# Ledger of designs, part 310: peptides against a protein of PDB entry 3QIS

Target 1, 334 residues: chain A of PDB entry 3QIS
Amino acid sequence: PSLELSRREFVFENVKFRQLQKEKFQISNNGQVPCHFSFIPKLNDSQYCKPWLRAEPFEGYLEPNETVDISLDVYVSKDSVTILNSGEDKIEDILVLHLDRGKDYFLTISGNYLPSCFGTSLEALCRMKRPIREVPVTKLIDLEEDSFLEKEKSLLQMVPLDEGASERPLQVPKEIWLLVDHLFKYACHQEDLFQTPGMQEELQQIIDCLDTSIPETIPGSNHSVAEALLIFLEALPEPVICYELYQRCLDSAYDPRICRQVISQLPRCHRNVFRYLMAFLRELLKFSEYNSVNANMIATLFTSLLLRPPPNLMARQTPSDRQRAIQFLLGFLL

## One batch from the design tools (peptide; made by RFdiffusion4, then SolubleMPNN)

Design b2_p27_8_s2 (from b2_p27_8, 17 letters changed)
Fold by OpenDDE base, seed 1:
Structure b2_p27_8_s2 (fold): chain B 334 residues (1-334), chain A 27 residues (1-27)
Amino acid sequence: as target 1 above (334 residues)
Amino acid sequence: MEEEKLKKEEEKKEIEERLEEEEKKVF
């Protein structure tokens, strides 16, 4: 069996969070026998490609002189955004296109990623007074390391942060402040807020706006701004309620006093973001006659975002655990 | 001697061509 490939080198320039890019190529059976093709893992890999890459189709059959178009799709989801923002991973891969009883064909994937405030830690964003695209990559790494060290010091009950002449961190990330302040000003009377999806083009404009600027107004509909807040919270590497406190939130769900004590133990940035979001959501609930938003809907929606189970417990989450998690948030909305 | 060399070179080419045709039918 033999194939001819129209292209073997692919460059994905300016890859962004949640922005799909596609490159296409043709494969042709230039042999005299039918062939089965498949993308296969490299020797040490479990998958044929990195999580941000996909081939479509990834396998198939070709008759002699048959040709098929293959799409290489690059999409940075919440699962890849954090490691790309830190520069731990890059837009580089090698695909192995295998023929059954034939040769391997290597495809080179390259490109560049543009960092996003989406998928960046709350602590790093609290230190970031400028848009992420204005921050040198080296300084992003330093901000993440410093973030980790502050979280660790807070957990270890080590010495209060010396109020030294370093620029004081923000109380909440500017990106969360911008999203919530916009929703507070313009969306409190918006019918079906958090129930109607945003537009994909507007979501991309909002992401690009937050990554590149500090706007006076966020572009797009109230629905797109609301969904951008949900996407932001979902993309956080550490949820607003840290994984370490997850079980304690469930155990305290029916005691509002213990719930408040658990939240008081969050790292400063996480605690501030949680309180800020709960204050906004309580304000939004005052306009329920206009926006059709109720506490049960909001608690159900935000529970999955704010109070995520640790990765080791995700497969074991019971309906009772979900109900306790919802009840925990309800105690802050009512 | 020369005719036997030529005949062996022709037999070798015919075997190589058959092997290439069989390889094209299998691979």
Scores: peptide ipSAE 0.015, ipTM 0.274, DockQ to the pose 0.003; fails the geometry check
Fold by OpenDDE base, seed 4:
Parts: structure tokens; sequence; C-alpha cells
Structure b2_p27_8_s2 (fold): chain B 334 residues (1-334), chain A 27 residues (1-27)
């Protein structure tokens, strides 16, 4: 079996969070026998590609002189955004197109990733005084390391170093402030807020706006801004309620005094974001006659985002644990 | 603990060097 490939080198410029890019190429069976093709893992890899890449189709059969189009799709989800933001991973891969009983064909994938505030830690974002796209990538690494050290110091109840007034972290990420301030101003009377999906194009514009501060005001509908807040919270590497406090939140769910004590033990940025979100959501609930938003809906929706189970417990989350998690959040909404 | 810190510092330096090279291409 033998293939001819129309292209072997692919460049994905300016890859962004949640923005699908596609590059296409053709493969032709220039042999005299039918062939099966497949993308195969490299030596020691479990998958034929990195999590942000896919081939479509990734396998198939070609008759002699048959041609098929293959799409290489680059999509950065919440699962890849953090490692791409940190530069731990890059838009680089090598694909191995295998022919059964034939040759291997190597495809080179390259490109660049544009960092996002989505998938960045709350601690790092609290240090970012500018849009993430204005921050040098070298400085993003330093901000992530400093973010880890601050979290550790906060957990150890170490006295905050008297960092100079210019170096002081924000009380909440500016991106969360922008989203919530917009929703507070414009969306409190929005019918079906958090129940109607946003527009994908508007979501991309909102993400780009938060990453660049262009435009100066958040674009899109209230539904798109609301969904962007949900996407932001979902994409956090560490949820607003840190994984280490998850079980304590469940255990305290029916004691409002203990719930408040647990929240007081969060890292400063996480605690501030939690309180800020709860204040917003309580305000939103006052307009329930206009926005059709109720405490049970909000608690159910935001619990999965704010009080995410640790990765090791995700598969073990019981319906009782979910109900306790909802009850914990309800104690801050009512 | 010390070997894991040293390895993370080496990985950091390799990332910093590669990123300084990329910044020199962009800017």
Amino acid sequence: as target 1 above (334 residues)
Amino acid sequence: MEEEKLKKEEEKKEIEERLEEEEKKVF
C-alpha cells in the first residue's frame, strides 16, 4: 500500500481558547491495492495526538486511486487551556499516519497559542493588573509561581508580606469584576438569565474582550455575558472553593456558622471571589419576578462550578454529596 | 524535596530561555 499526501506541514497561528481552527489535506491511494490508514500513537504515547488536536477522519479505507480529505482540528478546551497558558504545553505535535502493512507518514503540527484569562488561576489573575494578552509570557510563569506561593502562605495562615502598594494583588480578578459588574448593571431584569445559552460568536468576543480589553466594554447579550461567567468558573484550574475544603463544605452544609468558617479559611482571592459572587447572586434573586431566577436553580448551577469535587473524588460523588453541596451554597443565597 | 525543587528550577529555566527566544521573535 502507498499514499500520496497533499501536505505534511501544518501551522495554526494565533490559537485561542474555545476557537476551533481547521487545516485540511488530501490523502490519495497511489498504490495498486486497497489500504487502511490510521493515525497511531508515537512510541510511549497513549493517543495519536495531543488533547487540543484531532484528525477527522482519524482512520479509514481507500480503494486504489481513491482520495479522502482529512481535517486537522485544533480546539483548546478547558482541559488544555491551563497547560497552554503556562507554556507547559505548546501548539506543536507530530502525527503518524500509518498504513496497514505499509509505511508511516509523519505530519508536523506547529503554531502559537494566545494566552487566556480563562483557565488561569484566581491567584495569578489577582496579580495581573493588565489584560493577559499584554502580559509577557515569561511574566505569566512568574505570576503562576507567585500565585502558588501566595496560596500556600494563605493556607498556612502566614502574615501577608508587606508587599509594596504597586505589587498588592487585586481583591478579585478584574475579569470576574467586569463580568459581574456588567451583569449587575444590565442583566438583573433579564428574563431567563443563566437559563438561556449565549451565542458562540458573542462568547468568543467576550473572551477576547477579557483577554485584550478590546473593546472597552463587554460585547454581546446578557445571556452571552452570563454564560461567559459560567465558562470562566468552569475553566478555573482550582475552583472558587478550593478542592481541599470540598469535604468540609459538604460536612458543614446544614450549619450556616460552620459554612461561614469554612469559607473564611479559603485563600484571600478565592474567599473574595466567593463572597463577591454570592453578593451578586443574592442581588439577582431580588429580581426573580423579572429574571425568572430562583435560589434552587442558581444553587444547582453554581454548585457544580464553585464547589467542584477533587479529581480523585469526581467518579465517587453521590447524589447525597450533590445535595449537600447545593445546600451549602443555598446557605449563602438565602 | 530538594531534588524535586532543583528539577522544577531546571524545567523553569528551560521554559524561560525558550520564551525569551520566542519574545525576541515577536517583538
Scores: peptide ipSAE 0.000, ipTM 0.259, DockQ to the pose 0.012
Fold by OpenDDE base, seed 5:
Structure b2_p27_8_s2 (fold): chain B 334 residues (1-334), chain A 27 residues (1-27)
Amino acid sequence: as target 1 above (334 residues)
Amino acid sequence: MEEEKLKKEEEKKEIEERLEEEEKKVF
């Protein structure tokens, strides 16, 4: 068996969160026998590619002189965005195209990633007074390291808030403030808010707008701005309610006094974001006759975003744990 | 001597052609 490949080197320029890029190449059977091809894992890898990459098709059969187009698809999801924002991972991979009883063909994947405020920590975003695309990558790394150290010190009750007015962190990330202030001003009377999906083009415009600017007005429909807030909360590396407090939230779910004490133990930025979101959602619920939004729907929706189980407990979440998590949020909406 | 060298070169070419035809049937 033998293949000819039209291309072996692929460059994905300006890769962004949730923006699909595609590069295509052709493989042809230039042998005299039918061949089976597949993308195979490298030594010590479980997958043939990184989580942000896929081949379509990833396997197939070619008759003599047959040709197939393969698409290499690059897509940064919530699962890859944080490691790409920090520069821990990069848009680089090597694919191994294997022929059954034949040769291996190596494909080189390269490119650059553009950082997003989506998938960046609340602590780092509270230190970012400018859009993330204006911040040097070296400074993003320092901000994430400093954010981890300050989170640990805050949990240990050891942080004096140093008095320098220019170096003070924001009370909430500017990105969350922009999204929520827009929804508060323009979406309180929007029918089916958080129930109608946004447009994909508008979502991309909102993400690019928040990554590159501090707008007076967010572009897109109220539905797209509402969905962008949900995507933002889902993409957080640490949820608004830190994983360390997850079990205590479930244990306190039916005692509103204990629930408020648990929230008071959150890191300052997380606690401020939680209180800001709950204030907005309580205001939105006053307009339920116009927006068709109710407390049970909102609590159910935001529970999966704000009160995520730790990764080691995800597979063990019971229906009772989900109901306790919903009840915990209901105590802040009612 | 020259006729025996020519026969061995022809046998070697026929073996190489048969191996290339078998490789084309397998690869």
Scores: peptide ipSAE 0.017, ipTM 0.290, DockQ to the pose 0.003; fails the geometry check
Fold by OpenDDE base, seed 3:
Structure b2_p27_8_s2 (fold): chain B 334 residues (1-334), chain A 27 residues (1-27)
Amino acid sequence: as target 1 above (334 residues)
Amino acid sequence: MEEEKLKKEEEKKEIEERLEEEEKKVF
């Protein structure tokens, strides 16, 4: 069996969070026998491609002189955004197109990623006074490393050694402040807030706006700004309630005093973001007659975002654990 | 001597081309 490929090198320029890019190529059976093709894992890989890449179709049959179009789809989800922001991963891959009883064909994938405030840690964002696209990538790495060390020291109750002249971190990320301040000013009377989805084009504009600027006003509808807040919280590498406190939140769910003590043990940035979000959501609930928002809906929605089970426990989360997690948040909304 | 080398290089190319054509029929 033999294949002819119309292209073997692919460049994905300016890859962004949640923005799909597609490149297409043709494969042709230039042999005299039917062939089966498939994308196969490289040696020691579990998958034929990185999590941000997909081939469609990834396998198929070709008769002699038959041609098929293959789409290479690049999409950075919440699952890939953090490792691309840090530069731990890059828009580079090699695909192996295997032909049954034939040769392997190598495809080179390359490109560049544009960092996002989505998928960046709360600690790193609290140190970023400028939009992330104005921050050199080298400095993003340093800010993430420093943020990890600060979180670890905070959890260990280690007194920070002398903060030599580092500019005081923000109390909350500017991106969270911008989103919540917009919703507080303009969305308290918005009917079906957090129940109506935003527009995908507006979501992309909001993401690009927060990544590139400090706007006076966020573009898009109140629904798109509300969904952008949910996407931001979902994309956090560490949830607003740190994984280390997850079980203690569940255990305290029916004791409002213990719940407040657990929240007081969060790292400074996480604690401030949590209190800021709860203050906003309590204000939003005063307008329930206008916005159709209720405490149970909000608690259910935000529980999945703010109080995520640790990855090792995710598959074991019981209905009782979910109810306790909701009850924990209700104690801050009521 | 040169003609016999040229003939062996042509025979080698013809064998390589036939092997590539047979590979294209089987693979």
Scores: peptide ipSAE 0.016, ipTM 0.300, DockQ to the pose 0.004; fails the geometry check

Design b2_p27_8_s3 (from b2_p27_8, 17 letters changed)
Fold by OpenDDE base, seed 4:
Structure b2_p27_8_s3 (fold): chain B 334 residues (1-334), chain A 27 residues (1-27)
Amino acid sequence: as target 1 above (334 residues)
Amino acid sequence: SEEKKKKEEEEKEKIKKVLEEEEKEVF
């Protein structure tokens, strides 16, 4: 078996969170026999590509002189955004196009990723006084490391943060403030808020707006801004309620006093974001006659985002645990 | 009605103040 490939090098410039990019190439059977092609894992890899990359088709048959178009699709989801923001991973891969009983063909994938406030920790974002695209990647790494250390100190109830030497962190990420202030100002009367999907183009513009401060005002519909808030909360590497407090939230779900005490033990940025979101959501609920939003819907929606089970417990979440998690959040909405 | 719009603006200002007071208690 033998193939001819129209290209072997692919460059994906300016890859962004949730923005699909595609590069296409052709493979042609220049042999005299039918061949089966497939993308195969490299030695020691479980997958033929990184999580942000896909080939379509990834396998197939070619008759002699047959040609097929292959799309290389780059898409950064919530599952890849954090590691790309930190520079732990990069837009680089090698694909192995294998022929059954034939040879391997290597494809080189390269490019650059543009960091996003989506998938960045609350702690790091509270230290960012400017849009993430204005922050040097080296400084993003330092901010994440410093943020982790400060979170750990806060959880350990160690000595009051020496207020002295570093720029005082923001109390909430500016990105959350921008989203919530916009929704509060413009969306309280929006029918079906958080129930109607946003537009994908508007979501991309909102993400780019938060990442760049361009434009100065959040673009798009109230539905798109509302969905952008949900996407932001979903993409957080650690949920607004830290994983360490998850079980205590469930255990306290029917005692509003203990619930408030558990929240008081969150790291400062997480605690502030939680309170700020609860204040906004309680306010949104006053407009239920206009926006069709109710406490049970909001609690059900936001519980999965704010009070995620730790990764080791994800597969073990019971319907009872989910109901306790909803009840915990309801105690802040009612 | 103008009264409804005025109440909506007064509520928006109250909540802006709650968010700004939560901002000031936060900041």
Scores: peptide ipSAE 0.022, ipTM 0.508, DockQ to the pose 0.138
Fold by OpenDDE base, seed 3:
Structure b2_p27_8_s3 (fold): chain B 334 residues (1-334), chain A 27 residues (1-27)
Amino acid sequence: as target 1 above (334 residues)
Amino acid sequence: SEEKKKKEEEEKEKIKKVLEEEEKEVF
């Protein structure tokens, strides 16, 4: 069996969070026998490609002189955004196109990723007074490392961190402030807020706007701004309620005093974001006659985002755990 | 209680003012 490939090198320039890019190539059976092709894992890989890459089709049959188009799709989801933002991963991969009883054909994937405030830690974002696209990638790495160390210190030491000569971090990420302040100003009377999906084009504009600027006004509909807030919270590498406090939130769910004590133990940025969000959501609930938003809906929606089970417990989350998690959040909404 | 809601609103407004001050220091 033999294949001819129209292209073997692919460059994906300016890859962004949630923006699909596609490159196409042709494979042709230039042999005299039918062949089966498949993308196969490299040695020691579990998958034929990185999580942000897909081939379509990833396998198939070709008759002699048959040609098929293969799409290479690059899409950075919440599952890949954090590692790409930190530079731990890059827009680089090698695909192995295997031909049954034939040769391996190597495809080189390359490109560049543009960092996003989506999928960046709350700690790092509190240290970013400028849009993330203005921050050098080297400084983003340092900010994530420093943010991790500061989080750990803040949890271990009830002692006020020495007011060392480092620039004072923001109390909440500017991106969260922008989203929530917009919704607070313009969306409290928005019918079906958090129930109507945003527009994908508007979501991309909002993401690009927050990544590149500090806008006076967020572009798009209130629904798109509301969904952008949900996407932001979903994409956080560490949820607003840190994984280490997850079980304590569940255990305290029916004691509003203990719930507040648990929240007080969050890292400063997480605690501030949580309180800021709760203050917003309580205000939004005053307008329930206009926005059709109720506490049970909001608690159900935001609990999945704010109070996520640790990755090791995700598969074990019981309906009782979900109900306790919702009850925990309800104690801050009512 | 209304008094706790008021304190949380005051904390929100305090956070807002801090961000507005920090923005003016960066620009």
Scores: peptide ipSAE 0.021, ipTM 0.552, DockQ to the pose 0.043
Fold by OpenDDE base, seed 5:
Structure b2_p27_8_s3 (fold): chain B 334 residues (1-334), chain A 27 residues (1-27)
Amino acid sequence: as target 1 above (334 residues)
Amino acid sequence: SEEKKKKEEEEKEKIKKVLEEEEKEVF
């Protein structure tokens, strides 16, 4: 069996969070026998490609002289954004197109990723006084490393951050501030806020706006700005309520005093973001007659974003645990 | 009514101040 490939080198320029890119190529059976093709894992890999890449179709049959189009789709989800922002991963891969009883064909994937404030840690963003696209990638790595160390220090030591010669971190990421301030100003009377989806084009504009600028106004509809806040919270490498406190939040869910004590133990940035979001959401609830938003809806929605189970417990979350998590959040909304 | 709109603006401005004061504790 033999294949001819129209292209073997693919370059994905300016890859961004949630922006699908596609490159296509043709494979042709230039042999005399039917052949089966498949993308196969490399040695020691579990998957044929990195999480941000897919081939469609990833397998198939070709008759002699048959041709098929294959799409290489690059999409950075919440599952890949953090490792790409830190430069731990890159827009580089090698695909192995295997031909049954034939040879392997190697495809080279390359490109560049543009960092996003989405999928960046709260601690790193609190150190970023400028848009993330103005920050050198080397400095993003340092900020993530420093953010981890500060999180650990803030968990271990109730010590005020030393007034050292480093610029004081923001108490809330400017990106969260911009989103929430916009929603507060313009969306409190928006019917079906957080219930109506945003437009994908507007979401991309909002992401690009927050990544590249400090705008006076966020572009797009109130629904798109609201969904951008949800996407931001979902994309956080660690949820606003740190994983270490997850079980304690569930255990305290029916005691508002203990709930407040648990929140007081969050890292400074996480605690501030949590309080800021709760203040905004309590305000939004005063306009329930206009925006059709209620505490149960908001608690149900935001609980999945703010109080995520640790990855090792995700598969074990009971309906009771979910209800406790909702009840925990309700104690801050009511 | 204009009075409801004015009270809603005064509440928005108070909450903007509470958010800005919580933000001054938060910034």
Scores: peptide ipSAE 0.021, ipTM 0.429, DockQ to the pose 0.132; fails the geometry check
Fold by OpenDDE base, seed 1:
Structure b2_p27_8_s3 (fold): chain B 334 residues (1-334), chain A 27 residues (1-27)
Amino acid sequence: as target 1 above (334 residues)
Amino acid sequence: SEEKKKKEEEEKEKIKKVLEEEEKEVF
């Protein structure tokens, strides 16, 4: 069996978080026998491609002189954004198109990624006084390393940060502040807030706006700004309530005093973001007659974002654990 | 320029008040 490929080199320029890009090529059976094709893992890989890439179709059957179109789809999800922001991963891959009883055909994927405040740590964002696209990539790496060391020192109850470092961190990320202040100013009376989805085009504009500027107003509908806040919280590498405190939140869920003591043990930036979000959500609930928002809906929605189970416990989460997690958050909304 | 700085200061002061109110309820 043999194939002819219309293209073997693919370049994905200016790849962004949640923005789908597609490149297409044709494969033709130029042999005299039917062939089965598949994308296969390289010798040391578990998957045929990186998590931000896919081929469609990834396998198929071709009769002699048959041709099929293959789409190469690049999509940076919440699962890939953090490693691309840090430069740990890059928009580079090699695909192996295998023929049963045939040859391997190599495809080269290349491109560039544009960093996002989405999928960046709360600690790094609190140190970042300018939009992420104004920060040199080398400095983003240093900010993530410094943020890890500060979190570790905070967890170990080691010595307070030396007051002599030239720039005090922000109390909350400017991106969270911008989203919440917009919703507070313009969305408190918005019917079905957090219940109606945003527009995908508006979500991309909001992401690009937060990555590139400090706007006076966020673009898009209140629904798109509300969904952008949910996407931001979901994309955090560490949830607002750190994984180390997850079980203690569940165990304290029916004691409001213990719940507050658990939150006081969060790293400063996480604690500040949590309190700021709870203050906003309590204010939003005062307008329930206008926005159709209630405490149970908000607690159910935000619990999955703010109080994520650690990766090792994700598959073991019981309905009781979920109810305790909701009850924990309700104690800050009522 | 000066109005933007004043607005950023007023906004920092609002965030500070929200955080100071939440600190008083924990103790």
Scores: peptide ipSAE 0.022, ipTM 0.542, DockQ to the pose 0.301

